# Designs tried in a protein design run: peptides against a protein of PDB entry 2Q3Z. Part 133

Target 1, 272 residues: chain A of PDB entry 2Q3Z
Amino acid sequence: YVLTQQGFIYQGSAKFIKNIPWNFGQFEDGILDICLILLDVNPKFLKNAGRDCSRRSSPVYVGRVVSGMVNCNDDQGVLLGRWDNNYGDGVSPMSWIGSVDILRRWKNHGCQRVKYGQCWVFAAVACTVLRCLGIPTRVVTNYNSAHDQNSNLLIEYFRNEFGEIQGDKSEMIWNFHCWVESWMTRPDLQPGYEGWQALDPTPQEKSEGTYCCGPVPVRAIKEGDLSTKYDAPFVFAEVNADVVDWIQQDDGSVHKSINRSLIVGLKISTKS
Target 2, 254 residues: chain A of PDB entry 2Q3Z as posed
Amino acid sequence: YVLTQQGFIYQGSAKFIKNIPWNFGQFQDGILDICLILLDVNPKFLKNAGRDCSRRSSPVYVGRVGSGMVNCNDDQGVLLGRWDNNYGDGVSPMSWIGSVDILRRWKNHGCQRVKYGQCWVFAAVACTVLRCLGIPTRVVTNYNSAHDSNLLIEYFRNSEMIWNFHCWVESWMTRPDLQPGYEGWQALDPTPQEKSEGTYCCGPVPVRAIKEGDLSTKYDAPFVFAEVNADVVDWIQKSINRSLIVGLKISTKS

## One batch from the design tools (peptide; made by RFdiffusion4, then SolubleMPNN)

Design b2_p22_1_s1 (from b2_p22_1, 7 letters changed)
Fold by OpenDDE base, seed 4:
Structure b2_p22_1_s1 (fold): chain B 272 residues (1-272), chain A 22 residues (1-22)
Amino acid sequence: as target 1 above (272 residues)
Amino acid sequence: PPQRPVDASDYDENPEKGEFPE
């Protein structure tokens, strides 16, 4: 989790699981230096360098910073996400084979955001950075991964009487989503939440005003303790959201039904 | 493969644009 530079990232769908090779490259030349630059350009450092530096001994703090800085939202972060299949002015997310080129491009272009990433790219870069910083980290893939936008732990589909989806699909289930899990103690929490912590660098939702997510104890998610910081409800929903169909009848009435055909969450943790 | 929304058929050919902030 720290020493391995080559690995696989799981992709595809729940029915058709695939993987790609990925070069994390955390020990390649200059990568650690780039990770340190990433820390030195984060908004918290720019606002108060002394405070930021004093907190870098905390993997909780660093993990949260990295989660935010891997995406370019809100800051001089590494990657710009794009999901609309229009990648002509950059690199297709599907073209990346490792974190090293991404990080080098970012640094070499004056910390300009790299185009483009999707979930596994964000996760992989975060994994590289966290490993560089000495935090044991692995990429996680979750199939049928929910994106709960209203924090109700539901994925809600609005359907007509024929079962056709109506309106904006604001809430959605991804065929797959990737994030990272990092091993750390949680002195900021009650005892027993040390271990793997979920961090999500894909800019899905704001956490305390910044597009970052976690760390949240994997144990807390497993046990349904949604009170644990950070972002437990969101991460919980990614793997456990119930799917609800709001079926509108011809008379305009709405009926709630649980969609039994969709099962949210099939998490695969990588070995390296 | 890219991320895509899943519906009852496990595939959505019309992914919502702007799902994630740019």
Scores: peptide ipSAE 0.317, ipTM 0.685, DockQ to the pose 0.175
Fold by OpenDDE base, seed 2:
Order: structure tokens, then C-alpha cells, then sequence
Structure b2_p22_1_s1 (fold): chain B 272 residues (1-272), chain A 22 residues (1-22)
């Protein structure tokens, strides 16, 4: 989880699982230096360098910073996400074969955001950075991954009497989603939450004002302890959300229906 | 293969607002 530079990332769908090879390259020349630059341009460092540096001994703190800095939202982060198939002014997310080129491009262009990433690209870059910083980390893929926007642990669809979805979908389910799990102790939590911690660098929801997510104990998610820092409800929903259809009838009444055809969550953790 | 919503719609929640300029 620290030494492996080559690996695989799982993609596709629950019914059609695929994978791609990925070069994490955490030991390639200059990559550690780039990871340190990433820390030195984070908003917390810019606000108070001494405080930020003093907290870098905490993998909890560093993990959260990296989660925020891998995306370029709200800061001088590494990657700009895009999902609309318009990649002509950059590099298609599907074209990347490793983290090294992405990180080098970011640094060499004055920490200008790299175009473009999607979930596995964000996760892979985060994995590289965290490994560089000595934090055991692996990429995780979750099929039928929910994006809960209002922290109610539901994916809600609004439908007319014919079952047709009405309006823009605010909440959605990804065919697959990738994030990382990092091994660390959690002295900031009650005993028993050491081990794998979920971190999600894909800019989906803001946490404490920044597009970042975690760390949250995988155990807490498994046990349904949503009170644990950080972002337990969001991560829980990614793997466990229920899908609800709100069906509006012609008479103006609304019927709540549980959508049993959409099952959220099928998580696969990598071994390397 | 790209990441996509299960309902096959496009998704992009990366507005330029709040980001550092290029």
C-alpha cells in the first residue's frame, strides 16, 4: 500500500466490472517534491504556515488537506473535473495512465489546474500523494455509488404520474465511483476507529466549506456510526443510500415509493 | 470507460467560480 507503484483501478458497472492499469509512481523523480508543494500551496498553509506545518504530523490532518487539494475547487488544487465529454481544451480523463504526468504538469505550469479528471483520476492522484507522504493508501471502487446532496441518506427522484423524472436531477447514482482508503490511527475519536479511513478527493460536496471528504473510519460506516468525523453521513450514503421516488399525481397528491430496482453500493477494495 | 450516472445523463458540478484563475 506504500511500496507498490503499479496497480489496477476498477471501473465499469456492477454487472460489468472492468479495470485499468495505473502507474501511481510515488517513488519517481521529483514526485515527493511535488507533493510537498501541494501542501505548501494549500489554503491552510497560506493562512497560517506555522500552524499548518505543525499539524502535518497528523495523518488525519494531512489526509483531509490532500483530499481538498487533489481537486482544484476552492484552491490551487491539481485537477479539474469534467463529465460532459467536452475535453478538447485539455486531456480526456480516459487518457491518463498514471499520476506522475498529472502531478508534473500541475507543478510545471505553476500549480495550474490540470484538465481533466474524473473519480478514478482524483482517487489515483490522491493515492500517489498520500503514499508519498508515508500514509498507506489504496484506491477503492464503489459500484452504484450514491451522491447525497442534502445529508438525508436518500437519493430522491421526482416523477410524474407516468413515472417520468421531472426537472433536473440534483441527486444521482454513479455507475461507479472511486475514492481512497488510508490506514491511520484516530486519536481525535473514541477508541476503536483506527484502521482504514475513507477519503474522497472528487469534488462532490463541501465539507467545512471546502470540496473535500474524510477521513472517516471504514468501521464507523460499516457500523452505522454517522456521528464520527469527517463526513460520515455522506460516505455512508455513497454505499448505503436508499432510493426514493416522489410520484406526483394529477390531483396534486404526492406518493412516496421505495425504488427497489436501484441498489446502492458494491464496494471493492484493491490489494495493491 | 467514463464515470456516468446510472441514468446515462451528463454530470458536471465543477463550476469555475470559487477556483483560482488560470
Amino acid sequence: as target 1 above (272 residues)
Amino acid sequence: PPQRPVDASDYDENPEKGEFPE
Scores: peptide ipSAE 0.325, ipTM 0.667, DockQ to the pose 0.144; fails the geometry check
Fold by OpenDDE base, seed 3:
Structure b2_p22_1_s1 (fold): chain B 272 residues (1-272), chain A 22 residues (1-22)
Amino acid sequence: as target 1 above (272 residues)
Amino acid sequence: PPQRPVDASDYDENPEKGEFPE
């Protein structure tokens, strides 16, 4: 998890699982230095350098910083996400074969955001950075991954009396989504939550005002402890959300129906 | 293969905001 520089990232769909090779390259020349630059340009450092530096011994703190800095939302982060198939002014997310080129581009262009990334690119870069910093990390893929926007553990669709979707869908289920899991102790939590911690660098929802996610103990998600920091409800929903249809009748009444045809969550953890 | 919603055909990410559509 720290020593492996090459690996695979799972993609595709639950019905057709694919993978791509990825060069994490955490030991390549200059990559560690770039990771340190990433820390030195984070908003917390800019606000209070002494406080930020004093906390860098904590994998919990560093993990949360990295999850925020891998995306360029809110800060001088590494990657700009794009999903509309219009990548002409940058690099297609599908074109990347490793983290090294991305990080070098970011640094060499004055910490300007790199265009473009999608979930596996964000996750892979985060994995590289965390490994560089000595934090055991793996990429995780979740098929039929929910994006819960209102923290109610549901994916909600609004339908008319004919079952047709009304308005724009705010919540969604991804064919697949990638994030990372990092191994760390959790001295900030009650005993027993050491081990794998989920971190999500894809800018999906804000956590404490910043597009970041985690760390949250994988154990807490498995046990349904949604009070555990950070962002347990969101990560729980990614893998466990139920789908609900709100059906409006012609008389204005609304009926709640559970959609059993849309099944959320099929998580695969990589070994390297 | 790109990441895409399974439940929506009309997905348009706003690259300027960097946020998912509401």
Scores: peptide ipSAE 0.327, ipTM 0.696, DockQ to the pose 0.146; fails the geometry check
Fold by OpenDDE base, seed 5:
Structure b2_p22_1_s1 (fold): chain B 272 residues (1-272), chain A 22 residues (1-22)
Amino acid sequence: as target 1 above (272 residues)
Amino acid sequence: PPQRPVDASDYDENPEKGEFPE
């Protein structure tokens, strides 16, 4: 989880699982230095360098910082996300084969955001950075991954009497989504939550005002402890949300229907 | 393969969403 530089990232769909090779390259020349630059340009360092540095011994603190800094939202972070198939002014997310080129481009262009990333690119870069910093980390893929935007643990679709989706979809389910899990103790929590912690660097929802997510104990998600910091409800919903259809009739009546054809969550963790 | 919404014909994401918030 720290020593491996080559690995695979799972992609595709629940029915058609695929993988791609990825070079994490955490021990390649200059990569550690770039990871340290990433820490030194984070908003917390810029606000109070002494306080930020004093907390870098905490993998909980560092993990949360890295989650925020891998995306360029809110800060001088590494990657700009894009999903609309318009990549002509940058690099297609599908073109990347490793984290090293991304990190080098970011640093060499004065910490300007690299165009472009999607979930696995964010996760892979985060994995590289966390490994560089000595935190055991792996990439995780979740198929049929829910993005709950209103914190009700549901994915809600509005439909007419014919079952056709009405209006713009606010909430959604990804065919797949990637994030990372890092091994750490949780002295900030009750005993028993040490171990794998979920961190999500893809900018999906704000956590305490910043596009970041986690760390949250994988155990807490498994046991349904939604009070556990950080962002337990959101991560829980990614793997456990129920899908609900609100069917509006012409007479103004609304029927609630559970959509059992869309099963949220199928998580795969890697050993590399 | 790209990340895509399930059961969606069109998906448009603003790449600069949340870039310059608070």
Scores: peptide ipSAE 0.344, ipTM 0.691, DockQ to the pose 0.148; fails the geometry check

Design b2_p22_1_s2 (from b2_p22_1, 8 letters changed)
Fold by OpenDDE base, seed 5:
Structure b2_p22_1_s2 (fold): chain B 272 residues (1-272), chain A 22 residues (1-22)
Amino acid sequence: as target 1 above (272 residues)
Amino acid sequence: MPQRPVSAEDYDPNPEKGEFPE
């Protein structure tokens, strides 16, 4: 989880699982230095360098910072996400084969955001950075991954009497989504939550005003402890949300239906 | 392969976001 530089990232769909090779390259020349630059340009360092540095011994603190800094939302972070198939002014997310080139491009261009990333690119870069900083980390893929935008643990679709989706979809389910899990103690929580912690660097929802997510104990998600910091409800929904269809009739009546054809969540963790 | 919404068009999870800085 720290020593391996080559690995695989799972992609595809729940029915057709695929993987790609990825070079994490956490021990390649200059990569550690770039990771330290990433910490030194984070908003918390810029606000109060002494306080930020004093907290860098905490993997909880560092993990949360890295989650925010891998995306360029809110800060001078590494990657800009794009999902509309318009990549002509950058690099297609599908073209990347490792984290090293991304990090070097970011640093060499004055910490300008690299175009472009999607979930596995964000996760892979975060994995590299966290490993560089001595935090055991692995990439995780979740198939049929829910993006709950209103914090109700549901993915809701509105349909007419014929079952046709009405209006623009605000909530959605990804075919797959990637994030990372990092091993750390949680002295900031009740005993028993040490171990794997979920961190999500893909900019999906704001956490305390910043596009970041976690760390949250994998145990808390498994046991349904949604009060556990950070962002337990959001991560829980990614793997456990129920899909609900609201069927509106012409007479104004609404019928609630549980959509059992879309099962949210199938998580795969790697040993790489 | 690309990340895609299940049975939907391409989706941007942060459509409100513009160019850096925010």
Scores: peptide ipSAE 0.297, ipTM 0.679, DockQ to the pose 0.147; fails the geometry check
Fold by OpenDDE base, seed 2:
Order: sequence, then structure tokens, then C-alpha cells
Structure b2_p22_1_s2 (fold): chain B 272 residues (1-272), chain A 22 residues (1-22)
Amino acid sequence: as target 1 above (272 residues)
Amino acid sequence: MPQRPVSAEDYDPNPEKGEFPE
């Protein structure tokens, strides 16, 4: 989880699982230096360098910073996400074969955001950075991954009496989603939450005003303890959200229906 | 392989980027 530079990232769908090879390259020349630059351009460092540096001994703190800095939202982060198939002014997310080129491009262009990333690209870069910083980290893929926007642990669809979806879908389910899990102690929490912590660098929801997510104990998610820092409800929903259809009838009545055809969550953790 | 909504529609989860200008 620290030493492996080559690995695989799982993609596809729950029914058709695929993988791609990925070069994490955490020990390649200059990569550690780039990771340190990433820390030195984070908003917390720019606000108070002394305080930021004093907290870098905490993998909890560093993990959260990295989660925010891998995406370029709100800061001078590494990657710009794009999902609309318009990649002509950059590099298609599907074209990347490793984290090294991405990080080098970011640094060499004055910490200008690299175009473009999607979930596995964000996760892979985060994995590289965290490994560089000595934090055991692995990429995780979750199939039928929910994006809950209102923290109610539901994916809600609005439908007419014919079952047709009405309006823009604010909440949605990804065919797959990738994030990372990092091994660390959690002295900031009650005993028992040491171990794997979920971190999500894909800019989906803001946490404390920044597009970042975690760390949250995998154990807390498994046990349904949503009170634990950070972002337990969001991560829980990614793997466990219920899908609800709100069906509006012609008479103006609205009926709630549980959508049992959409099962959220099938998590696969990598071994390397 | 691209990440896509299960509904087979394109989706941008962060339309408001809040990025630093290029």
C-alpha cells in the first residue's frame, strides 16, 4: 500500500467489472517534491504557514488537505473534473495511464489545474500523493455509487404518473465511483476507529466549505455511526443510500415509492 | 472507461468550480 508503484483500478459496472493498469509512481524522480509543493500551496498554508506545517504530522489533517488539493475546486489543486465528453482543450480522462504525468504537468505549469479528470483519476492521484507522504493508501471502487446532495441518505427521483423523471436530476448514481482508503489512527475520535479511512478527492460535495471528503473510518460507515468526522453521512450514502421515487399523480397527490431496482453500493478494495 | 450516471446521462457534479483563474 506504500511500496507498490504499479497497480490496477477497477471500473465498469456491477455486472461488467473491468480494470485498467495504473502507474502510481510515488517513488519516481521529483514526485515527492511535487507532493510537498501541493501542501505548500494549500489554502491553510497560505492562511497560516506555521499552523499548517505544525499539523502535517497528523495523517488525519494531511489526508483531508490532500483530498481537497487533488481537485482544483476552491484552490490551486491538481485536476479539473469533466464528464460531458468535451475534452478537446485538454486530455481526456480516459487517456491517463498514471499519476506521474499529471503531477508533473501540474507543477511544470505553475500549479495550473490539469484538464481533465474523473473519479479514478482523482483517486489515483490522491493515492500517489498520500503514499509519497508515507500514508498507506489504496484505491477503492464502488459500483452503483450514490451522490447524495442533501444529506438525507436518499437518492430521490421525481416522476409523473407515467413514471417519467421530471426536472433535472440533482442527485444521481454513478455506474462506478473511485476514492481512496488510508490507514491511520484516529486520536480525534473515540477508541476503535483506527484503521482504514475513506477519503474522496472527487469534487462532489463541500465539506466545511471546501470540495473535500473524509477521512472517515470505514468501520464507522460499516456500523452506521454517522456522527464521526468527517463526512460520514455522505460516504455512507455513497455505499448505502436508498433510492426513492416521488410520484406525482394527476390529482396533485404525491406518493413515495422505494425503488428496489436500483441497489446502491458494491465496494471493491484493491490489494495493491 | 468513463464514469457515467446509471441513468445514462452526462452529469457534472460541480458546475460551480470555484477554481483560481487560469
Scores: peptide ipSAE 0.295, ipTM 0.666, DockQ to the pose 0.146
Fold by OpenDDE base, seed 4:
Structure b2_p22_1_s2 (fold): chain B 272 residues (1-272), chain A 22 residues (1-22)
Amino acid sequence: as target 1 above (272 residues)
Amino acid sequence: MPQRPVSAEDYDPNPEKGEFPE
């Protein structure tokens, strides 16, 4: 989880699991230096360098910073996400084969955001950075991954009487989603939450005003302890959200129905 | 493979993209 530079990232769908090779390259020339630059351009450092540096001994703090800095939202972060199949002015997310080129491009262009990433690209870059910083980290893929936007632990579809989706499809389920899990102690939490912590660098929702997510104990998610920082409800929903259909009736009323055909969450953790 | 919504069209989970100038 620290020493492995080559690995696989799982993609596809729950029914058709695929994987791609990925070069994390955390020990390639200059990569550690780039990771340190990433820390030195983060908003917290720019605001108060002394405070930021004093907290870099905490993998909790660093993990959260990296989660935010891997995406370019809110800061001079690494990657710009795009999902609309229009990648002509950059690099298609599907074209990347490793983190090294991305990080080098970012640094070499004055910390200008790299176009483009999707979930596995964000996760892979985060994995590289965290490994560089000595934090054991792995990429995780979750199939049928929910994106809960209103923090109710539900994915809600509005349907007409014929079952057709209506209105805004803001809440959705990804065919797959990737994030990272990092091994760390959690002195900021009650005992027992040390171990794997979920971090999500894909800019999906803001956490305390910044597009970042985690760290949250995997144990907390497994046990349904949504009170644990950070972002337990969101991560919980990614893997456990219930799908609800709001079915409009002939009279305009809406009926709530549990969608039993869609099962959210099938998580695969990588070996390296 | 691209990340896509299940049984949905393309979705941008980050409506605030571009907050930081290019």
Scores: peptide ipSAE 0.292, ipTM 0.691, DockQ to the pose 0.147; fails the geometry check
Fold by OpenDDE base, seed 1:
Structure b2_p22_1_s2 (fold): chain B 272 residues (1-272), chain A 22 residues (1-22)
Amino acid sequence: as target 1 above (272 residues)
Amino acid sequence: MPQRPVSAEDYDPNPEKGEFPE
């Protein structure tokens, strides 16, 4: 999980699982230097360099910084996300074959955000950076991945009396979503939460005012301990949210129905 | 291939919801 430079990232859908080859390239020339630049331009360093540097011995701290810096939201981060099929002023997310070119472009253009990324691109770059910094990391893919934006562990759809979805879908389910898991101890938590920690660099929701996510123990998610920092409810919902239909009746009443046909979460971790 | 929102037709109920292959 540190030495492997080439691997595969899972994509597609739950019904049709696919993968693509990816060059993580954490040992290629200049990549470590770029990772150090990434740390040196993070908001916490700019605010107080001494404090930031003193905390870089903590993989918990570094992981959280990296999850925020891989996206360009709120800072001088690496990638700008885009999902509307308009990529003419940049590079299509589907065209990337590795993390090295992305990181080099970012650095060579004065830490200007690279256009564009989607979930697996964010995850892969984060994986490269974390591995480069000596943190064992793997990319994971979750099929039917929920985006809960109001922290109620539900994906909610509003429907008329005919079952037609009304209004804009504020909450949604991705065909797939990628993030990373990093191996670390958690001295900031009660014993037993060491091991794989989920980190999500795709800008989906703000955590403590910044588009970042985690680290949160995979064990906490599996056991349903939503009080565990960081961002346990959000990560839990990605893999475990229930889908609810609010159906308006002809008499004006609203009926709550559990949608059992939409099953959230099928998680696959990479072996290398 | 791109991320996209899933329609109801794309779902296949899976009893192994939230599988953690660690």
Scores: peptide ipSAE 0.300, ipTM 0.642, DockQ to the pose 0.485

Design b2_p22_1_s3 (from b2_p22_1 with S1M T2P E3Q V16E S22E)
Fold by OpenDDE base, seed 5:
Structure b2_p22_1_s3 (fold): chain B 272 residues (1-272), chain A 22 residues (1-22)
Amino acid sequence: as target 1 above (272 residues)
Amino acid sequence: MPQHPVDASDYDPNPEKGEFPE
């Protein structure tokens, strides 16, 4: 989880699982220096360098910073996400084969955001950075991954009497989504939450005002402890949300139906 | 392969940002 530089990332769908090779390259020349630059341009460092540096011994703190800095939302972060198939002014997310080129491009262009990433690109870069910083980390893929936008642990679709989805989808399920899990102790929590912690660098929802996510103990998610920092409800929903159809009738009546055909969550963790 | 919504065409997880960061 620290020493492995080459690996695979799972993609595809729940029914048709695929993988791609990926070069994490955490020990390649100059990569550690780039990771340190990433820390030195984070908003917390810019606000109070002394405080930020004093906290860098905490993998909890560093993990949260990295999850925010891998995306360029809110800061001078590494990657700009794009999902609309318009990549002509950059690099298609599907073209990347490793983290090293991305990080070098970011640094060499004055910490300008790199175009473009999707979930596995964000996750892979985060994995590289965290490994560089000595934090055991692996990429995780979740199939039928829910994006809950209103923190109710539901994915809600509005349908007409014929079952057709009405209007724009406010919530949705990804065919797959990737994030990372990092091994760390949690002295900031009650005993027993040491181990794998989920971190999500894809800019999906704000956490305490910043597009970042985690760390949250994998154990807390498994046990349904949604009070555990950070972002337990969101991560829980990614793997456990229920799907609800609101069927609207012409007379204004609404019928609630549980959609059992869309099963949220099938998580696969990689091994080093 | 690309990440995409199940049974949907396009999606942006942070539409308020567009191409520009905060």
Scores: peptide ipSAE 0.300, ipTM 0.657, DockQ to the pose 0.149; fails the geometry check
Fold by OpenDDE base, seed 4:
Structure b2_p22_1_s3 (fold): chain B 272 residues (1-272), chain A 22 residues (1-22)
Amino acid sequence: as target 1 above (272 residues)
Amino acid sequence: MPQHPVDASDYDPNPEKGEFPE
């Protein structure tokens, strides 16, 4: 069980690893209450309170709910993501130093989404919430983190004959990406998948219609079991995607080339 | 440190960020 309220989050790049201090503050005054509010405003509760409450004993269920509720997509979630360097109407993601202020702002403004977050902010808030709810959780940073949008476990670049990337990039590799891992049993899976489960609260892809991700056993990802719920292919791709260049030749033909210079995935887990 | 694509300067992984109104 993670009892530390202060920690570090790894950032930067694979070549230049950095960290920032972060106050998770899961035991600060009022934070647990805010986490409970978060649960009580989730779409599942609003739809069927009894059913939602009956499932809150499951860290699998709660983890998935929290993953969805930390982002404001689809619901009255906590954070609005922004990556375009225009943060003038809110707080720059880089300005946050802890989860407590974010959660308090969210609650104090009637559960209005807080502007703005990026991956580590989402992850850190999720970590705080999950810890508050008694789920051992840590923030994970993955350098050269792939965002596979078409579920083929590839990051595909289209290039001209000169190697220049063409068209709009749908898929990409982050310099770094953060998510959380939570310790839980997985009675919903075959034996052996208990332990750390990856959850990604950054709204990247929809899972069953909601911007949420996981939980998926870290073991499943490590072993390449992509059939394991939830969202194993996506999480697998984050750390293991191959990079493929589709090179268009002058004659209009396309050549497939494996890009060995771009290595996806360098995961660093924080200490529990 | 902000996130950014390794080989691109502009990317929005969340085009539907406005699904829930303010």
Scores: peptide ipSAE 0.298, ipTM 0.681, DockQ to the pose 0.147
Fold by OpenDDE base, seed 2:
Structure b2_p22_1_s3 (fold): chain B 272 residues (1-272), chain A 22 residues (1-22)
Amino acid sequence: as target 1 above (272 residues)
Amino acid sequence: MPQHPVDASDYDPNPEKGEFPE
């Protein structure tokens, strides 16, 4: 989890699981220095360097900072996400084979955002950075991963009387989504929440005003403790959301239907 | 393999782009 520089990231779908090789490269020349630069350009450092530095002994704090800084939303972060297949002005997310080139490009271009990333790219870069900083970390893939936008633990679709989806989808389910789990103690929580903590660097929802997510104890998610910081409801929904169809009839009535055909969540954790 | 919605949509999880100069 710290020593492995080469690994695999799981992709595809629940029915057709695939993987790609990935070079995390946390021990390659200059990578640690780049990770330190990442910390030194984070908004909290820019606001109060002394306070930020004093908190870097906390893997909880550092994990949250890294989650926010791997994406370029809200800050001078590393990666710009794109999902519309228009990558001509950058690098296709599918072309990356490791974190090292991404981090080097970011640094060498004055901490300009690297184009482009998707979930596994964000997760892999976060994994590299966290490992560099001495935090045991692994990439996790969740198939049929929900993106809950309103924190109600539901994925809601609006449909007409014929079952056709109406309007723009605000909420959705990914074929797969990747994030990271990091091993740490949680002195900021009640006893028993030490261990794997979920962190999600893909810019999906804001947490405390920043596109970041976690850390949240994996145990809390498993036990349904949604009060546990950080972002337990969002992470819980990624793996456990219920799907609801709101069906509007011609008479203007709306019928609520549980969609049992879309089962959210099938998480695979890597061993290395 | 690209990440995409299960039900095939033009969903953009990151609509706010360009917050900092390129």
Scores: peptide ipSAE 0.304, ipTM 0.699, DockQ to the pose 0.145
Fold by OpenDDE base, seed 1:
Structure b2_p22_1_s3 (fold): chain B 272 residues (1-272), chain A 22 residues (1-22)
Amino acid sequence: as target 1 above (272 residues)
Amino acid sequence: MPQHPVDASDYDPNPEKGEFPE
């Protein structure tokens, strides 16, 4: 999880699992230097360099910084996300074949955001950076991945009297979503939460005012300990949210129904 | 291959994104 430079990333859907080859390239020339630049332009370093540097021995701290810096939201981060099929002023997310070109472009253009990324691109770049920094990391794909926006562990759909989903949907389920898991101890938590920690660099929700997510122990998610920092409810919902339909009736009443046809979460970890 | 909503909605996962992020 640190030495491998070539691998595969899972994509597609739960019914039709696919993969693409990816060059993580953490040992290629200049990549470590770029990762160090990424740390040196993060908001915490700019605010207090001495404090930031003193905390870089903590993989928990570094993981959270990297999660925030892989996206360009809030900072001089690496990638700008886009999902509307309009990529003419940049590079299509589907055209990338590795992290190295992305990181080199970012650095060579004065840390200007690279256009464009989607979840697997964010995850793959984060994986490269974390591996460069000596943190064992793997890319994870979750099929039927939920995005809970109000932290109630539900995906809620509103339907008219005919059962049609209204256009003003705020929550949704991805066909697939990618993030990373990093191996680290958690001295900041109670004993037993060492091991794989989920980190999500795709800018979906803010955590403590910044588009970042994690680290949160995979064990905490499996056991339903939603009080565990960081961002346990959000990550839990990605893999475990229930789907609820709110159906308006002819008499103006609203009926709550559990949608059992949409099953959230099928997580696959890579061996690359 | 691209991400897309299972329900084929026009969902934007990052509503605060832009050409000039803060």
Scores: peptide ipSAE 0.303, ipTM 0.669, DockQ to the pose 0.148

